# Ledger of designs, part 28: peptides against a protein of PDB entry 2L9B

Target 1, 91 residues: chain A of PDB entry 2L9B
Amino acid sequence: ANFLSQKFPELPSGIDVNINMTTPAMMISSELAKKPKEVQLKFLQKFQEWTRAHPEDAVSLLELCPQLSFVTAELLLTNGICKVDDLIPLA
Target 2, 91 residues: chain A of PDB entry 2L9B as posed
Amino acid sequence: ANFLSQKFPELPSGIDVNINMTTPAMMISSELAKKPKEVQLKFLQKFQEWTRAHPEDAASLLELCPQLSFVTAELLLTNGICKVDDLIPLA

## One batch from the design tools (peptide; made by RFdiffusion4, then SolubleMPNN)

Design b1_p15_4_s2 (from b1_p15_4 with K2R)
Fold by OpenDDE base, seed 5:
Structure b1_p15_4_s2 (fold): chain B 91 residues (1-91), chain A 15 residues (1-15)
Amino acid sequence: as target 1 above (91 residues)
Amino acid sequence: ARGPAPLEEWEKVLF
């Protein structure tokens, strides 16, 4: 069993992306926008807490799921928590 | 141990 299977048992199938009509980033942005602001902020807060508590697992997760890095960055930006320039040093 | 609880509502988007 790989890391994802171990850490995320019973993961849903996810949402298919037609890359000919949209990009994964566009799809993610669209799906995130469907979530209420309160839900977005709650996710960020809880994810931040988990990351601090489980830094090694968090690194592994982000390496295996780079889309999650995009998600996090976009949520930070769209909710005005940070600015683009704040993320440049991390890219 | 299971994965991050905060991702529960977002897993269908992330994976």
Scores: peptide ipSAE 0.032, ipTM 0.620, DockQ to the pose 0.108
Fold by OpenDDE base, seed 2:
Structure b1_p15_4_s2 (fold): chain B 91 residues (1-91), chain A 15 residues (1-15)
Amino acid sequence: as target 1 above (91 residues)
Amino acid sequence: ARGPAPLEEWEKVLF
C-alpha cells in the first residue's frame, strides 16, 4: 500500500469493498454503471493514451491493482467495444 | 508526468 502511494502518488483513494454486502466484481460493476457513458468512454480513451505513453507504469499499475483490469474489461464489454470472446484469451 | 491522472474521476470505483 505504501509502495503504491510512492510509485503512483496520483492514485485516487477509492472506496473499500465490503464483502459482507456484495462481491467486489458486483460492486465495481455497480459503480461503473453510475457513470455516464460519456465518462466511461472518456476514461477508456485517456487510460489508453496514458498506457501507450507509459507502458511500463501501466503494467506495474495493473499488476498492483488487478481491479483495474476488471474495470477495463467491464467497460469494454458494456460499451460494446469488445466481445466476450475477445477477452477469453486473456482470462 | 508520471501517474494515473486519468483515473482520478474513478475514485469510487478502482481502489
Scores: peptide ipSAE 0.032, ipTM 0.618, DockQ to the pose 0.110
Fold by OpenDDE base, seed 1:
Order: C-alpha cells, then structure tokens, then sequence
Structure b1_p15_4_s2 (fold): chain B 91 residues (1-91), chain A 15 residues (1-15)
C-alpha cells in the first residue's frame, strides 16, 4: 500500500474535473468556499500544527498531493491572512 | 499517522 492508503484509509475517489469546462484550481476553490469561515480557519490551524508535529509525513503528502499547497495558499489569501506578495518568494 | 480531523472533511478536495 502507498503512503496515502496507509495514512488516510478509505480515501474518497476525489473530484473528477472536466478540463474543458473548468480547472482543478477552480474546483478546489469552489469546494473550499462551501466551508464556513470558522471551519476553514480551523483547518489551517490544525494542518499547521500537524505539519509541525509530523514534518516527514507532511512533506510526503505535499509531494504526492501538490494540490494541497494550492489549498493552503488559497485559504490564506481568501481569509485575508496574507497577501499575494507574501507568497511570491515561495512560488 | 492520520492527518488532523479537519482533513477528513476535505479528503474529496485533497485526494
């Protein structure tokens, strides 16, 4: 079994994206926006704490699921936690 | 170890 299957058992199939109609980034942004602000902020907090506690697992997860990096950036921007200029050095 | 609880609700987006 791969890392994702071991660390996140019974994963859903994920969201299938028709690239002719939308983009994965647009789909992610839409799904994130369905969550209440308090839930979004709670996710950021817990993900940050988890990353600090499990840095090796976090690196593996981000390598296997690069969309998670986009998720994090999107949540930081949409919730006014940082500005685009703050992320430029990381891009 | 499994990720934080909030990740479970977002698995459809993350995976």
Amino acid sequence: as target 1 above (91 residues)
Amino acid sequence: ARGPAPLEEWEKVLF
Scores: peptide ipSAE 0.033, ipTM 0.620, DockQ to the pose 0.112
Fold by OpenDDE base, seed 3:
Structure b1_p15_4_s2 (fold): chain B 91 residues (1-91), chain A 15 residues (1-15)
Amino acid sequence: as target 1 above (91 residues)
Amino acid sequence: ARGPAPLEEWEKVLF
């Protein structure tokens, strides 16, 4: 957490998940679903743009925060942008 | 060395 905050100072803290009540994946899916579609798509757009502009940082971020890979995949799937088959080669 | 601005909207996501 400290390393993440130092390297990515603008990265939000996020929230913890109580695994006795839910799973991280369930929490992520639920929280994403609370956001309007427009917000979800905007996030995807900005994340895509940032990734293209900062590929090395993007790799580092996704390595340090693999949850974001799940977030991205979930958003792509739930918004009908990708199918599961599209993501299998990247897993 | 920073995330995209919209990440702030996802502060409720587990990191």
Scores: peptide ipSAE 0.056, ipTM 0.643, DockQ to the pose 0.120

Design b1_p15_4_s3 (from b1_p15_4 with A1G K2R)
Fold by OpenDDE base, seed 5:
Structure b1_p15_4_s3 (fold): chain B 91 residues (1-91), chain A 15 residues (1-15)
Amino acid sequence: as target 1 above (91 residues)
Amino acid sequence: GRGPAPLEEWEKVLF
């Protein structure tokens, strides 16, 4: 079994995206915006904690699911936690 | 193709 199936057996399948009608970034931003600020911040906090506790797993996850990197960046930016310039060296 | 799962579903799986 691959890393995702072993470490995250209950991972959802995801959402179908027609890139001719929308971009993945647009889809992600839209989904994030549906959540209250409190939920967004909670997600960031929990993800940060998990990443610190499981850094190798986190790296593997983000390599396999790069959309989560976008999610994280988007949440940091839209909630005013980071500036765009703060993320440039990480791009 | 497939896009990311809803935020809440990711949260349920990961956290």
Scores: peptide ipSAE 0.040, ipTM 0.629, DockQ to the pose 0.694
Fold by OpenDDE base, seed 4:
Formats: sequence, C-alpha cells, structure tokens
Structure b1_p15_4_s3 (fold): chain B 91 residues (1-91), chain A 15 residues (1-15)
Amino acid sequence: as target 1 above (91 residues)
Amino acid sequence: GRGPAPLEEWEKVLF
C-alpha cells in the first residue's frame, strides 16, 4: 500500500533485529560476511550496473531503505574497493 | 518503463 511496496513489489521483508543485544549494523555486517567474496563482488557489480541505468530508482530505494546504503558502503570497504575518505563526500 | 531492481542479488547477500 505504501510507496515502497508499490515501487518495489518484489522487495523481501527483511530480518528482525534484537536491538537489545546487537545493532542493525552489526547484524548486517555479520550476514554479509557469511557470503563468499565472489558473491559480494557480483552483488556490487550488479548494483553498480543497475544504478547507472536507473539512477532515480536507485535513489528512491536507498532513501527508503537506508540500511542498503550501509550495506553498499560496508561491501565497498571490506572488499578494499573504497576507503573511508572516498565515502565522506557522499555522506 | 520502470527498470527492475536488483532484488535477487540483494536477497542473496542479505538473506
């Protein structure tokens, strides 16, 4: 019914976070680390290509799902693609 | 038309 559901109807529900024991950032980092490097890099590649082709949708998705901005930054940093200094201007 | 979001790739990474 909301904009997110209408714009991205196939978006999964996500995972609940026990904020009393961990932070969303910690949980995301943990889940990402469970995936092989090759999977992480493939994800970044696909997201990069999609973002270039659909910049307006990409902005909308990242605004509505700020956790995905963290995911993207985390993957870029942990895989040595970017440094913190590279991301500061974007924050 | 609207381009497809990389939902499958996101789901594979996050879930």
Scores: peptide ipSAE 0.034, ipTM 0.612, DockQ to the pose 0.089
Fold by OpenDDE base, seed 1:
Structure b1_p15_4_s3 (fold): chain B 91 residues (1-91), chain A 15 residues (1-15)
Amino acid sequence: as target 1 above (91 residues)
Amino acid sequence: GRGPAPLEEWEKVLF
């Protein structure tokens, strides 16, 4: 088993992406958009709270799953919480 | 540790 599965045994397996048909980013954006705004905002809030409570685990998770950084940025932008210029210093 | 509970509803796309 890989480190991710060992460190976070409750994480689901996710889905495969056929990169010949679409990109992971497009698939993520599409799936995020299927959720109501209220659910998206709740995720952001809970994820923020979790990362503050578990900073070391959060760093490990984001390093192993860089798509989560994309997810967070996407949700912030699409929900009008911040603008692209706000994220440039972090990129 | 255990997985992040806040991500449960996003399981099919995030990992």
Scores: peptide ipSAE 0.032, ipTM 0.619, DockQ to the pose 0.113
Fold by OpenDDE base, seed 3:
Parts: C-alpha cells; structure tokens; sequence
Structure b1_p15_4_s3 (fold): chain B 91 residues (1-91), chain A 15 residues (1-15)
C-alpha cells in the first residue's frame, strides 16, 4: 500500500504508538531497553554491515523510517559509542 | 539484490 512496503516488502508492519499515552521516542526507548546490551550491539553491527553493503537501500529506509535514525542515535549514545557532538553533523 | 533487513527483533517495534 505505502511506499515503504513496496520498497521493503520483507519488513513487517510494526506497532502503532498511542501518542496520548506516550511519545514515539519513549516507546522506542522502552523497547530498546528490553534488549540486552549484547543484542543492542549486535543490531548496530548488523545495521552497519547492511548499510555498507546496501547504501542506497539504507538511505531509502532511513528516509522512510525516521524512527530508525532515532534508534541508531540512541543506541550509539547509550552504549557510549558516540557523543552527541558526533551526531550533530548528521542531523 | 539486498540482503535481509538488519532489524529482525526490532522491526516489530520500529515499523
């Protein structure tokens, strides 16, 4: 139906966020926190590898799913990989 | 072609 599903048909629909009860950022942060550190780092590793192998698709994905940029940034920050200043040029 | 998405356990939340 939407461009996302057409571009990435293998991706699931995900979940909605009830903005009356929480914010998308809070929702994502909560879900991320449920994952062990090792899983978080594994995600970053896989995402990095995939991005390098498929840069065009990575750009498309991040454009279509801005929340992934938030996820990536948060994981980088919370795991001490990056500082906020490192991300500012990319925002 | 592109490989599988790197988001397996995250996809259910993020999309």
Amino acid sequence: as target 1 above (91 residues)
Amino acid sequence: GRGPAPLEEWEKVLF
Scores: peptide ipSAE 0.043, ipTM 0.636, DockQ to the pose 0.095

Design b1_p15_5_s1 (from b1_p15_5, 6 letters changed)
Fold by OpenDDE base, seed 1:
Structure b1_p15_5_s1 (fold): chain B 91 residues (1-91), chain A 15 residues (1-15)
Amino acid sequence: as target 1 above (91 residues)
Amino acid sequence: MAKGADIDALIEFFE
């Protein structure tokens, strides 16, 4: 078992992306967009609450799974919660 | 292959 499976046993393994046809970012954006706004916002809120409660685990998770950082940013942007410029200081 | 997100599973993970 690797770090992710031990520390986050219920974390999804992800799905394979054919990078010849699409990018992970495109795929993530597409799948997120299929969810109702209320579902998107609830997920974002739960993730943010979890991050506040488990900051060290959150850092580790986001370092190992940068796609999750993309998910968070995408949800913030597409739902008009923040603008691109708001994220620049964090990059 | 690169990994993408299983969005349904990801949402459930943080419920």
Scores: peptide ipSAE 0.198, ipTM 0.750, DockQ to the pose 0.709
Fold by OpenDDE base, seed 5:
Structure b1_p15_5_s1 (fold): chain B 91 residues (1-91), chain A 15 residues (1-15)
Amino acid sequence: as target 1 above (91 residues)
Amino acid sequence: MAKGADIDALIEFFE
């Protein structure tokens, strides 16, 4: 078993996403936009809580699943929680 | 095989 399957057996399969690639980004963005704002915000809350409780696992997960980083950034931006300028220091 | 993004499953995973 690899790290992901062992540590996160219930993690859904996903694709690696390069934010510079139109098709994968558009796909994720469109699916996110279909979710109610309340659901989007609750996901962010839960993800934040999990990250605080499992910081090492969170780092590993985000490194191995870049789509999750994209999801997080997209949700922060589209919900007006962050501006693009807020993310620049992380680049 | 092809991979995708299951947003529903992702959201549920962190609930």
Scores: peptide ipSAE 0.192, ipTM 0.735, DockQ to the pose 0.423
Fold by OpenDDE base, seed 4:
Structure b1_p15_5_s1 (fold): chain B 91 residues (1-91), chain A 15 residues (1-15)
Amino acid sequence: as target 1 above (91 residues)
Amino acid sequence: MAKGADIDALIEFFE
């Protein structure tokens, strides 16, 4: 929490998930699907650009915020940019 | 509780 707040002060804290009704993954997928494709792709592009510019910070962020890894993977898969096999080396 | 992404805030963060 200290690292995240210091390095990424404007990063959202996330929202609570009722695990008795759904999983975090299901909730994330549902919320992503509500966004227009153009918004999804723009976010992915911006995140990729940031990752290229800040690779060490990106690794740290993804390690500490697994939900962001899921978001990225979900966007890549649902938009047909990559296949599941392409993500295996990253897991 | 388990945390999920606030998608609106997350998208805004990287804009």
Scores: peptide ipSAE 0.200, ipTM 0.748, DockQ to the pose 0.729
Fold by OpenDDE base, seed 2:
Parts: sequence; structure tokens; C-alpha cells
Structure b1_p15_5_s1 (fold): chain B 91 residues (1-91), chain A 15 residues (1-15)
Amino acid sequence: as target 1 above (91 residues)
Amino acid sequence: MAKGADIDALIEFFE
């Protein structure tokens, strides 16, 4: 078993995206926008708490699942929590 | 194809 399956057995597998029809970023943004702000903020809160409690695992997860990095960035930006300039150093 | 995020499942995962 690969690292992800072992360390994060309950991690969602994700959804295949046909990049000729849409980009993963567009799909993610669209799906996130369907969620109420309260849900978005709750997710950010929980993810933040988890990250603080499991910093090494968080780094590994974000490296192996870059889509999650996009999710987090998108939520931070769309909810006005940070600006694009705040994320540039992370790119 | 590229792998995208299942947002519902992702939100649930971190609840």
C-alpha cells in the first residue's frame, strides 16, 4: 500500500476531471461555491485544528494531494481571510 | 484526466 492509503485510509479518492471540458481548479471552485459560508468556515477551522495537531502529516498530505492546497487557498481568498499576496510565497 | 476533489467527502473527512 502507498503512503496515502496507509496514513490516510479514510481520505477521499477524489473525482476524475476531463481537463478538455473543465480544469480541476474550476471544478473545485464551483463545488466550493455551492457550500454555505458557515460550512466553508467550519471546514477551514477543522482543517486548521488538524494541521496544528498533526503538522508533519499535514505537510505530507498537502504535498501528495495538491488539490487540497487549492481548496484551502480558494476558501481563504473567497472568504476574505487572506489576500493573493499572502499566498504567493507558498507557490 | 486529472484528479479533482470530492468536496463533500473532503469536508466530511475533516469534520
Scores: peptide ipSAE 0.200, ipTM 0.749, DockQ to the pose 0.760

Design b1_p15_5_s2 (from b1_p15_5, 6 letters changed)
Fold by OpenDDE base, seed 4:
Structure b1_p15_5_s2 (fold): chain B 91 residues (1-91), chain A 15 residues (1-15)
Amino acid sequence: as target 1 above (91 residues)
Amino acid sequence: MAKGADIDAIIEFFE
């Protein structure tokens, strides 16, 4: 929490998920699907650029916020940018 | 409870 609050003060904390109705993954996928493709691709581009500029911070962020890893993977897969096999080394 | 993503806020954060 200290690292996140200091390095990413404007990062949202997330929302509670009712696991009796759905999984976090299902909820994330549903919300992502509501975004226009252009918005999805723009996010990927911006996040990719930031990751290249801040690789150590990016690793830390993804470790502490696994939902962001899921967001990225989901967008890459649903937009046909990569295949599931490409993500195996990251798991 | 399990935490999910605020997709709007995440996207806005990286804009």
Scores: peptide ipSAE 0.186, ipTM 0.728, DockQ to the pose 0.727; fails the geometry check
Fold by OpenDDE base, seed 1:
Structure b1_p15_5_s2 (fold): chain B 91 residues (1-91), chain A 15 residues (1-15)
Amino acid sequence: as target 1 above (91 residues)
Amino acid sequence: MAKGADIDAIIEFFE
């Protein structure tokens, strides 16, 4: 078992993206936009709480699953919680 | 193929 399967057994494996027609970023943004704002904000809160409680696992997860970093950034930006410049120091 | 996200599953994972 690798890190992901051991530490995050319920984490989705992701789906294949046809990059000839769309990018993962475009797909993620589109799917996120379909969620109610309340759901988006609740996810952000839970994810942030989890990362604070499990910083080592969070770093590893985000390194292995960069799509989750994109999800988080996208939600922060689209909900007006932060601006692009706020994320530059973290890149 | 690049990996995309199952947004429902991701959100549910962190509920």
Scores: peptide ipSAE 0.187, ipTM 0.730, DockQ to the pose 0.717; fails the geometry check
Fold by OpenDDE base, seed 5:
Structure b1_p15_5_s2 (fold): chain B 91 residues (1-91), chain A 15 residues (1-15)
Amino acid sequence: as target 1 above (91 residues)
Amino acid sequence: MAKGADIDAIIEFFE
């Protein structure tokens, strides 16, 4: 058993991306855009709450699943919660 | 292969 399977047994494994047709970032962005704003914000809220409750696991998860960092950043930006300048210190 | 995210599954996971 690895960390992900033990700590996050229900975490989706992800899907393959045809890199010649699109980038993972483009795919994620397009899928996020299909979700209603209410759903986007609800997810962000829940993810933030979970992160606060499980900070060590959250760090490990985001290191192993960098796509989640992209999701979070994209949601913050597209919903006007943060500006690009707000994320620069994290880079 | 490069991996993308299943947004529906991710959202459901954190609900």
Scores: peptide ipSAE 0.191, ipTM 0.733, DockQ to the pose 0.703
Fold by OpenDDE base, seed 3:
Structure b1_p15_5_s2 (fold): chain B 91 residues (1-91), chain A 15 residues (1-15)
Amino acid sequence: as target 1 above (91 residues)
Amino acid sequence: MAKGADIDAIIEFFE
């Protein structure tokens, strides 16, 4: 909470989501599927660019907000950018 | 926040 407040003061409040639980994952997937493809790809691009520019902060953010890890993986898979096998080394 | 609202907010934050 302290780290998030200092580094990301404008980050919206949210809940912690366990990406290992079926129900939360299904919910996130459902919400993502409602977004136009253009919105999905634009978010992915912007998030990746930010991550490259701020790798240390990105690691901390993804640890504290595991839903972001799931969102990124889901978008990569559903848009055919990567395969499940490509994500195994990162888990 | 609800999960759906969280996703919307996250997407907006990184736009």
Scores: peptide ipSAE 0.178, ipTM 0.718, DockQ to the pose 0.335

Design b1_p15_5_s3 (from b1_p15_5 with F1M W10I A12E)
Fold by OpenDDE base, seed 4:
Structure b1_p15_5_s3 (fold): chain B 91 residues (1-91), chain A 15 residues (1-15)
Amino acid sequence: as target 1 above (91 residues)
Amino acid sequence: MAKGVDFDAILEFFE
């Protein structure tokens, strides 16, 4: 077991990406698009609440799983919650 | 004892 699995044992492994046919970002976007809007918003709400309650763990998780940062940003943008300018200082 | 991270709410999104 690696550090990620030790610190976050309930976190799923994820899905393999065919880097020869698409970028990881494109695949993430396509998978997110399959989720109902209410599910997307619920994810954002729950993740926001969790990060407030566990700021150190949130930092660790985002460092170890940069794709999660993309997921969050994508959901914020696609649901019209944030604009690109809002995310620039966080990138 | 300290509790681990509960990913139930987060994982729901990916199910």
Scores: peptide ipSAE 0.087, ipTM 0.662, DockQ to the pose 0.071
Fold by OpenDDE base, seed 3:
Structure b1_p15_5_s3 (fold): chain B 91 residues (1-91), chain A 15 residues (1-15)
Amino acid sequence: as target 1 above (91 residues)
Amino acid sequence: MAKGVDFDAILEFFE
C-alpha cells in the first residue's frame, strides 16, 4: 500500500485517465462538464464542510491530489461563485 | 485521521 492509501483508506481508486486528452486539466474539465450542476454544487459543499472540519488532512489531501485544487477552482469559476481575479492571490 | 470521513461524497467526480 502507498502512503495515500494508508492516510486516506476510504479514498476511491478513481477513474482511468483518457490518454488521448492533451492535458490533465482538459480531462478534468471534460469530466466535470458531464456532471449535473446540482452534483457540482454538492461537491463544493461537501468538500468545504470536510476541509473546515479536517484542515490538516485537507492540506495533505490537496498536496497529494493536486487535481482536487483544480476541480475546486474550476467549479467555483464555472458556476459563477467567484471570478478569476478572486483566485489571483493563490497563483 | 478522523473516522467517518465520507470520501464518496467529496470525490464523486473520480468514481
Scores: peptide ipSAE 0.084, ipTM 0.671, DockQ to the pose 0.089
Fold by OpenDDE base, seed 1:
Structure b1_p15_5_s3 (fold): chain B 91 residues (1-91), chain A 15 residues (1-15)
Amino acid sequence: as target 1 above (91 residues)
Amino acid sequence: MAKGVDFDAILEFFE
């Protein structure tokens, strides 16, 4: 039993990534691209609302699942909501 | 191994 499963029992496990075949970023980007724009925007909205309502849990989640930080940035960029320069101060 | 993301499941998680 790992801390992630204990802290967030309803969080899905995700899909294993073989980094020898592809990078996690490429896999995430590919999966995101399969979703309609409306679904992508809904994801951003719900994640933002959840983070605002559960700030401490959000910090824990992002520490344990850093891929979610990438997902958020990727969605903001690919949907034209943010530019790369907007995210540089946070890097 | 690194984990990908099941976006539909996570969307349900946030709701």
Scores: peptide ipSAE 0.135, ipTM 0.693, DockQ to the pose 0.613
Fold by OpenDDE base, seed 5:
Structure b1_p15_5_s3 (fold): chain B 91 residues (1-91), chain A 15 residues (1-15)
Amino acid sequence: as target 1 above (91 residues)
Amino acid sequence: MAKGVDFDAILEFFE
């Protein structure tokens, strides 16, 4: 098993992305847009709660799965929770 | 191969 699977054994494997056909960002944005606003907000709430409860694991997860950082940022922006300039200090 | 995000699965993971 790879390090990611060892550290987070219950984490889903995810789906393959053909970067030659569609960028990961485009695919993620598309998939997020398919979800109702309520589901998007629920994810943010649950992820926020989890990261607060597991701050070191959260850092490890985001280092290993940087796409989750994109997901979070995209959801915050598209739902009007924060502005683009609010994320600049975190980049 | 690059991996995407299964939104529903990730949601369940954090629940």
Scores: peptide ipSAE 0.132, ipTM 0.690, DockQ to the pose 0.632

Design b1_p15_5_s4 (from b1_p15_5 with F1M W10L A12K)
Fold by OpenDDE base, seed 1:
Structure b1_p15_5_s4 (fold): chain B 91 residues (1-91), chain A 15 residues (1-15)
Amino acid sequence: as target 1 above (91 residues)
Amino acid sequence: MAKGVDFDALLKFFE
């Protein structure tokens, strides 16, 4: 048992990505694009609320699942909530 | 291998 499974037992494992064929970023972007805008915004909202309510767990989750940082940025950008320049200070 | 994201499952996780 790894720390991720122990700390977040209900966290889905996700989909395996063959980085030689497709980058994780491209796969994430493709999966996001399949969702209606309303669902994308709901995901962003719920993730933000969860992060605010569980800051210690959120740090652990983002360290163990860095793809979620990309997901957050992608959702903000593709839905016109933020511009790239808004995220530069965080990169 | 790197992991993708199951958004529907994650949405339920965060609720």
Scores: peptide ipSAE 0.176, ipTM 0.716, DockQ to the pose 0.626
Fold by OpenDDE base, seed 2:
Structure b1_p15_5_s4 (fold): chain B 91 residues (1-91), chain A 15 residues (1-15)
Amino acid sequence: as target 1 above (91 residues)
Amino acid sequence: MAKGVDFDALLKFFE
């Protein structure tokens, strides 16, 4: 419970899930859709760079904060960077 | 309650 906060003390807490949405993916998609495309691409770029610089931390973060996987997948798909087939092995 | 993602906050986190 507190391990995430200990390892990533600067990680934001996030927001409560909208109880009217069926899946986390829907929630993530809704939030991302509110952002301009340039902001979406900037996030993806920054996350990519961070992952390269901190590969072990990236693995830990994705394990401890699985909602981030939805963010990454949504950004890749909606911006046409990859196809659904490219993500199937990861699902 | 389950937590979603604060996109703007995450963007700052990775910067």
Scores: peptide ipSAE 0.192, ipTM 0.722, DockQ to the pose 0.643
Fold by OpenDDE base, seed 3:
Structure b1_p15_5_s4 (fold): chain B 91 residues (1-91), chain A 15 residues (1-15)
Amino acid sequence: as target 1 above (91 residues)
Amino acid sequence: MAKGVDFDALLKFFE
């Protein structure tokens, strides 16, 4: 068992994507684009709510799974919730 | 190789 499985035992098996440079980003973008807008927004909402309820766990999860940060940013941008300029301070 | 993200499962996880 790895650390992620220990800390988040109920985390879906499909969440741990390869985090190398190019392929994961392209794959995430492609998979997100396949989902209906309603599903994308629902994911964002639920993730936001979970983050508020579990802020310390959220930090740990995002540190260990940086692809989720990319997912969140991609969802915000693709759905017009924020612009690239809004994310610059976080880079 | 990189695995895909299971967004449906993620939704359930965060519910």
Scores: peptide ipSAE 0.169, ipTM 0.699, DockQ to the pose 0.464
Fold by OpenDDE base, seed 5:
Structure b1_p15_5_s4 (fold): chain B 91 residues (1-91), chain A 15 residues (1-15)
Amino acid sequence: as target 1 above (91 residues)
Amino acid sequence: MAKGVDFDALLKFFE
């Protein structure tokens, strides 16, 4: 097993990327847009709670799965929780 | 192989 699987054995595998999506960002945005706003906010809430409870694991996860950073940023922006300029210091 | 994000699966993982 790879390091990711060893560190997070219960983490689900990713899904196939649509070949018509030219960038990971577009794929992520498309998948998120399919979900109701309530589901999007629920994910953000649960992920936020998990990261607070597991800060070291959260760092490791985001390093190993940088696509989750795109997910978080997209959710914050599209739901009006933050503005683009709020993310500039984190880039 | 590169994989996309399974949003529903991730939601369950972080519950």
Scores: peptide ipSAE 0.180, ipTM 0.713, DockQ to the pose 0.561

Design b1_p15_6_s1 (from b1_p15_6, 5 letters changed)
Fold by OpenDDE base, seed 4:
Parts: sequence; structure tokens; C-alpha cells
Structure b1_p15_6_s1 (fold): chain B 91 residues (1-91), chain A 15 residues (1-15)
Amino acid sequence: as target 1 above (91 residues)
Amino acid sequence: MAKGADFDAILKFFE
């Protein structure tokens, strides 16, 4: 197993992206848009709580899975929780 | 090949 699987054994493998037809960001945005708002907000809540409880693991996870960083930023922006300027210091 | 996020599975992971 790779480092990611070893550190987070219950983390899903992910979904293959056809980069010839779309970008990972486009795919993620499309899939997120299919989720009800309550599900999106629930994710943000759960991830926030998990991050507070596991700050070092959260950093590691986001470093290993930049897709998750995009998901979080996308949800914060699309739900009007953050502005683009709010995320600049975190980039 | 590039991987995208499995949103539903990630949601379950954090629950």
C-alpha cells in the first residue's frame, strides 16, 4: 500500500478522470452540483469538526489529496460562506 | 491516471 492508504486505510480510492475530455476540477464541480445543499453543508460541518479534532492528519490529508482542497474551497465559495479573497492566504 | 474525489465516500469517511 502507498503512504496515503497506510495513513488513511479507510479513505476511498477515488474516481478515474478522463483528462482528455475534462479536468478533475470540472468533474468535481459537476459531481458536487448534483448534491443537495444540505449534503454539501453536512460535508463542510463534518470536515470542519474532523479537522479540529485531527489538525495534523487534516494537513497531511489535504497535502496528499489536493482534490479535497478543491472540494472544500468549491463548497465554501458556492455556498457563499467564503469569498475568493478569504482563500488567498490559504493557497 | 488522475483521480477525482468520490464525494459520497468522503462524506462517509468523515462521519
Scores: peptide ipSAE 0.187, ipTM 0.712, DockQ to the pose 0.691
Fold by OpenDDE base, seed 2:
Structure b1_p15_6_s1 (fold): chain B 91 residues (1-91), chain A 15 residues (1-15)
Amino acid sequence: as target 1 above (91 residues)
Amino acid sequence: MAKGADFDAILKFFE
């Protein structure tokens, strides 16, 4: 058991990515695009609510799983909630 | 290998 699994035992394990053929970002974007818009927005809502309720855990999770930051940014951009310029200060 | 996310599982995690 690694620290991530210990800190968040209910967190999904994820799937392996063969980066020799595709990048994690490409795979994430593809998987997100398969979901209906309603589901994408629901994720943003639930993640926002969870982050508000558990701010310290949210920081830990995003530090340990930077891909979740990518997911969030991608969803914000693709759904027209944010512009690229809005995210520049966070990069 | 790098880990990718299961979107449905993550959605359930935050519910």
Scores: peptide ipSAE 0.179, ipTM 0.714, DockQ to the pose 0.660
Fold by OpenDDE base, seed 1:
Structure b1_p15_6_s1 (fold): chain B 91 residues (1-91), chain A 15 residues (1-15)
Amino acid sequence: as target 1 above (91 residues)
Amino acid sequence: MAKGADFDAILKFFE
């Protein structure tokens, strides 16, 4: 068992990505796009609430799973909640 | 190999 699975036992393992066929970002974007807007917004709300309630774990999770930072940015941008310029100060 | 996201499972994780 790795540290990630020990600290977050209910976190899914994820899906293997063959980078010779596609990029992780492309795969994530594709999967997100399959979900209706209501589900995407629900994810953002739940993730935000969880982060507020568990700030220390949120930092650990984002460090161990940097793809979640991409997911969050992608959802904010594609749903028109943020513009690219809004994220520049965070990079 | 890199890991992609299982969106539905992640959603349940944060609920």
Scores: peptide ipSAE 0.193, ipTM 0.717, DockQ to the pose 0.667
Fold by OpenDDE base, seed 5:
Structure b1_p15_6_s1 (fold): chain B 91 residues (1-91), chain A 15 residues (1-15)
Amino acid sequence: as target 1 above (91 residues)
Amino acid sequence: MAKGADFDAILKFFE
């Protein structure tokens, strides 16, 4: 087992992406857009709470799964929670 | 292959 599966055994594997057909970002954006706003906001809430409770694990998870950073940023932007300029210092 | 985020599964993980 890889380190990710060992450290987070309950974390799902994710969805395969054919990068010749679409980019991972495009696929993620498409899937997110299918979710109701309430579900999107619920994710942000739960992820925020989990991160606060498990800061070290959160760092590890985001390092191993950079797509989660994209998910979070996109949800913040598309739901008007923050502006692009708010994310520039973090890049 | 690259792995994309499974939104529903991730949501369940953090619940």
Scores: peptide ipSAE 0.170, ipTM 0.706, DockQ to the pose 0.658

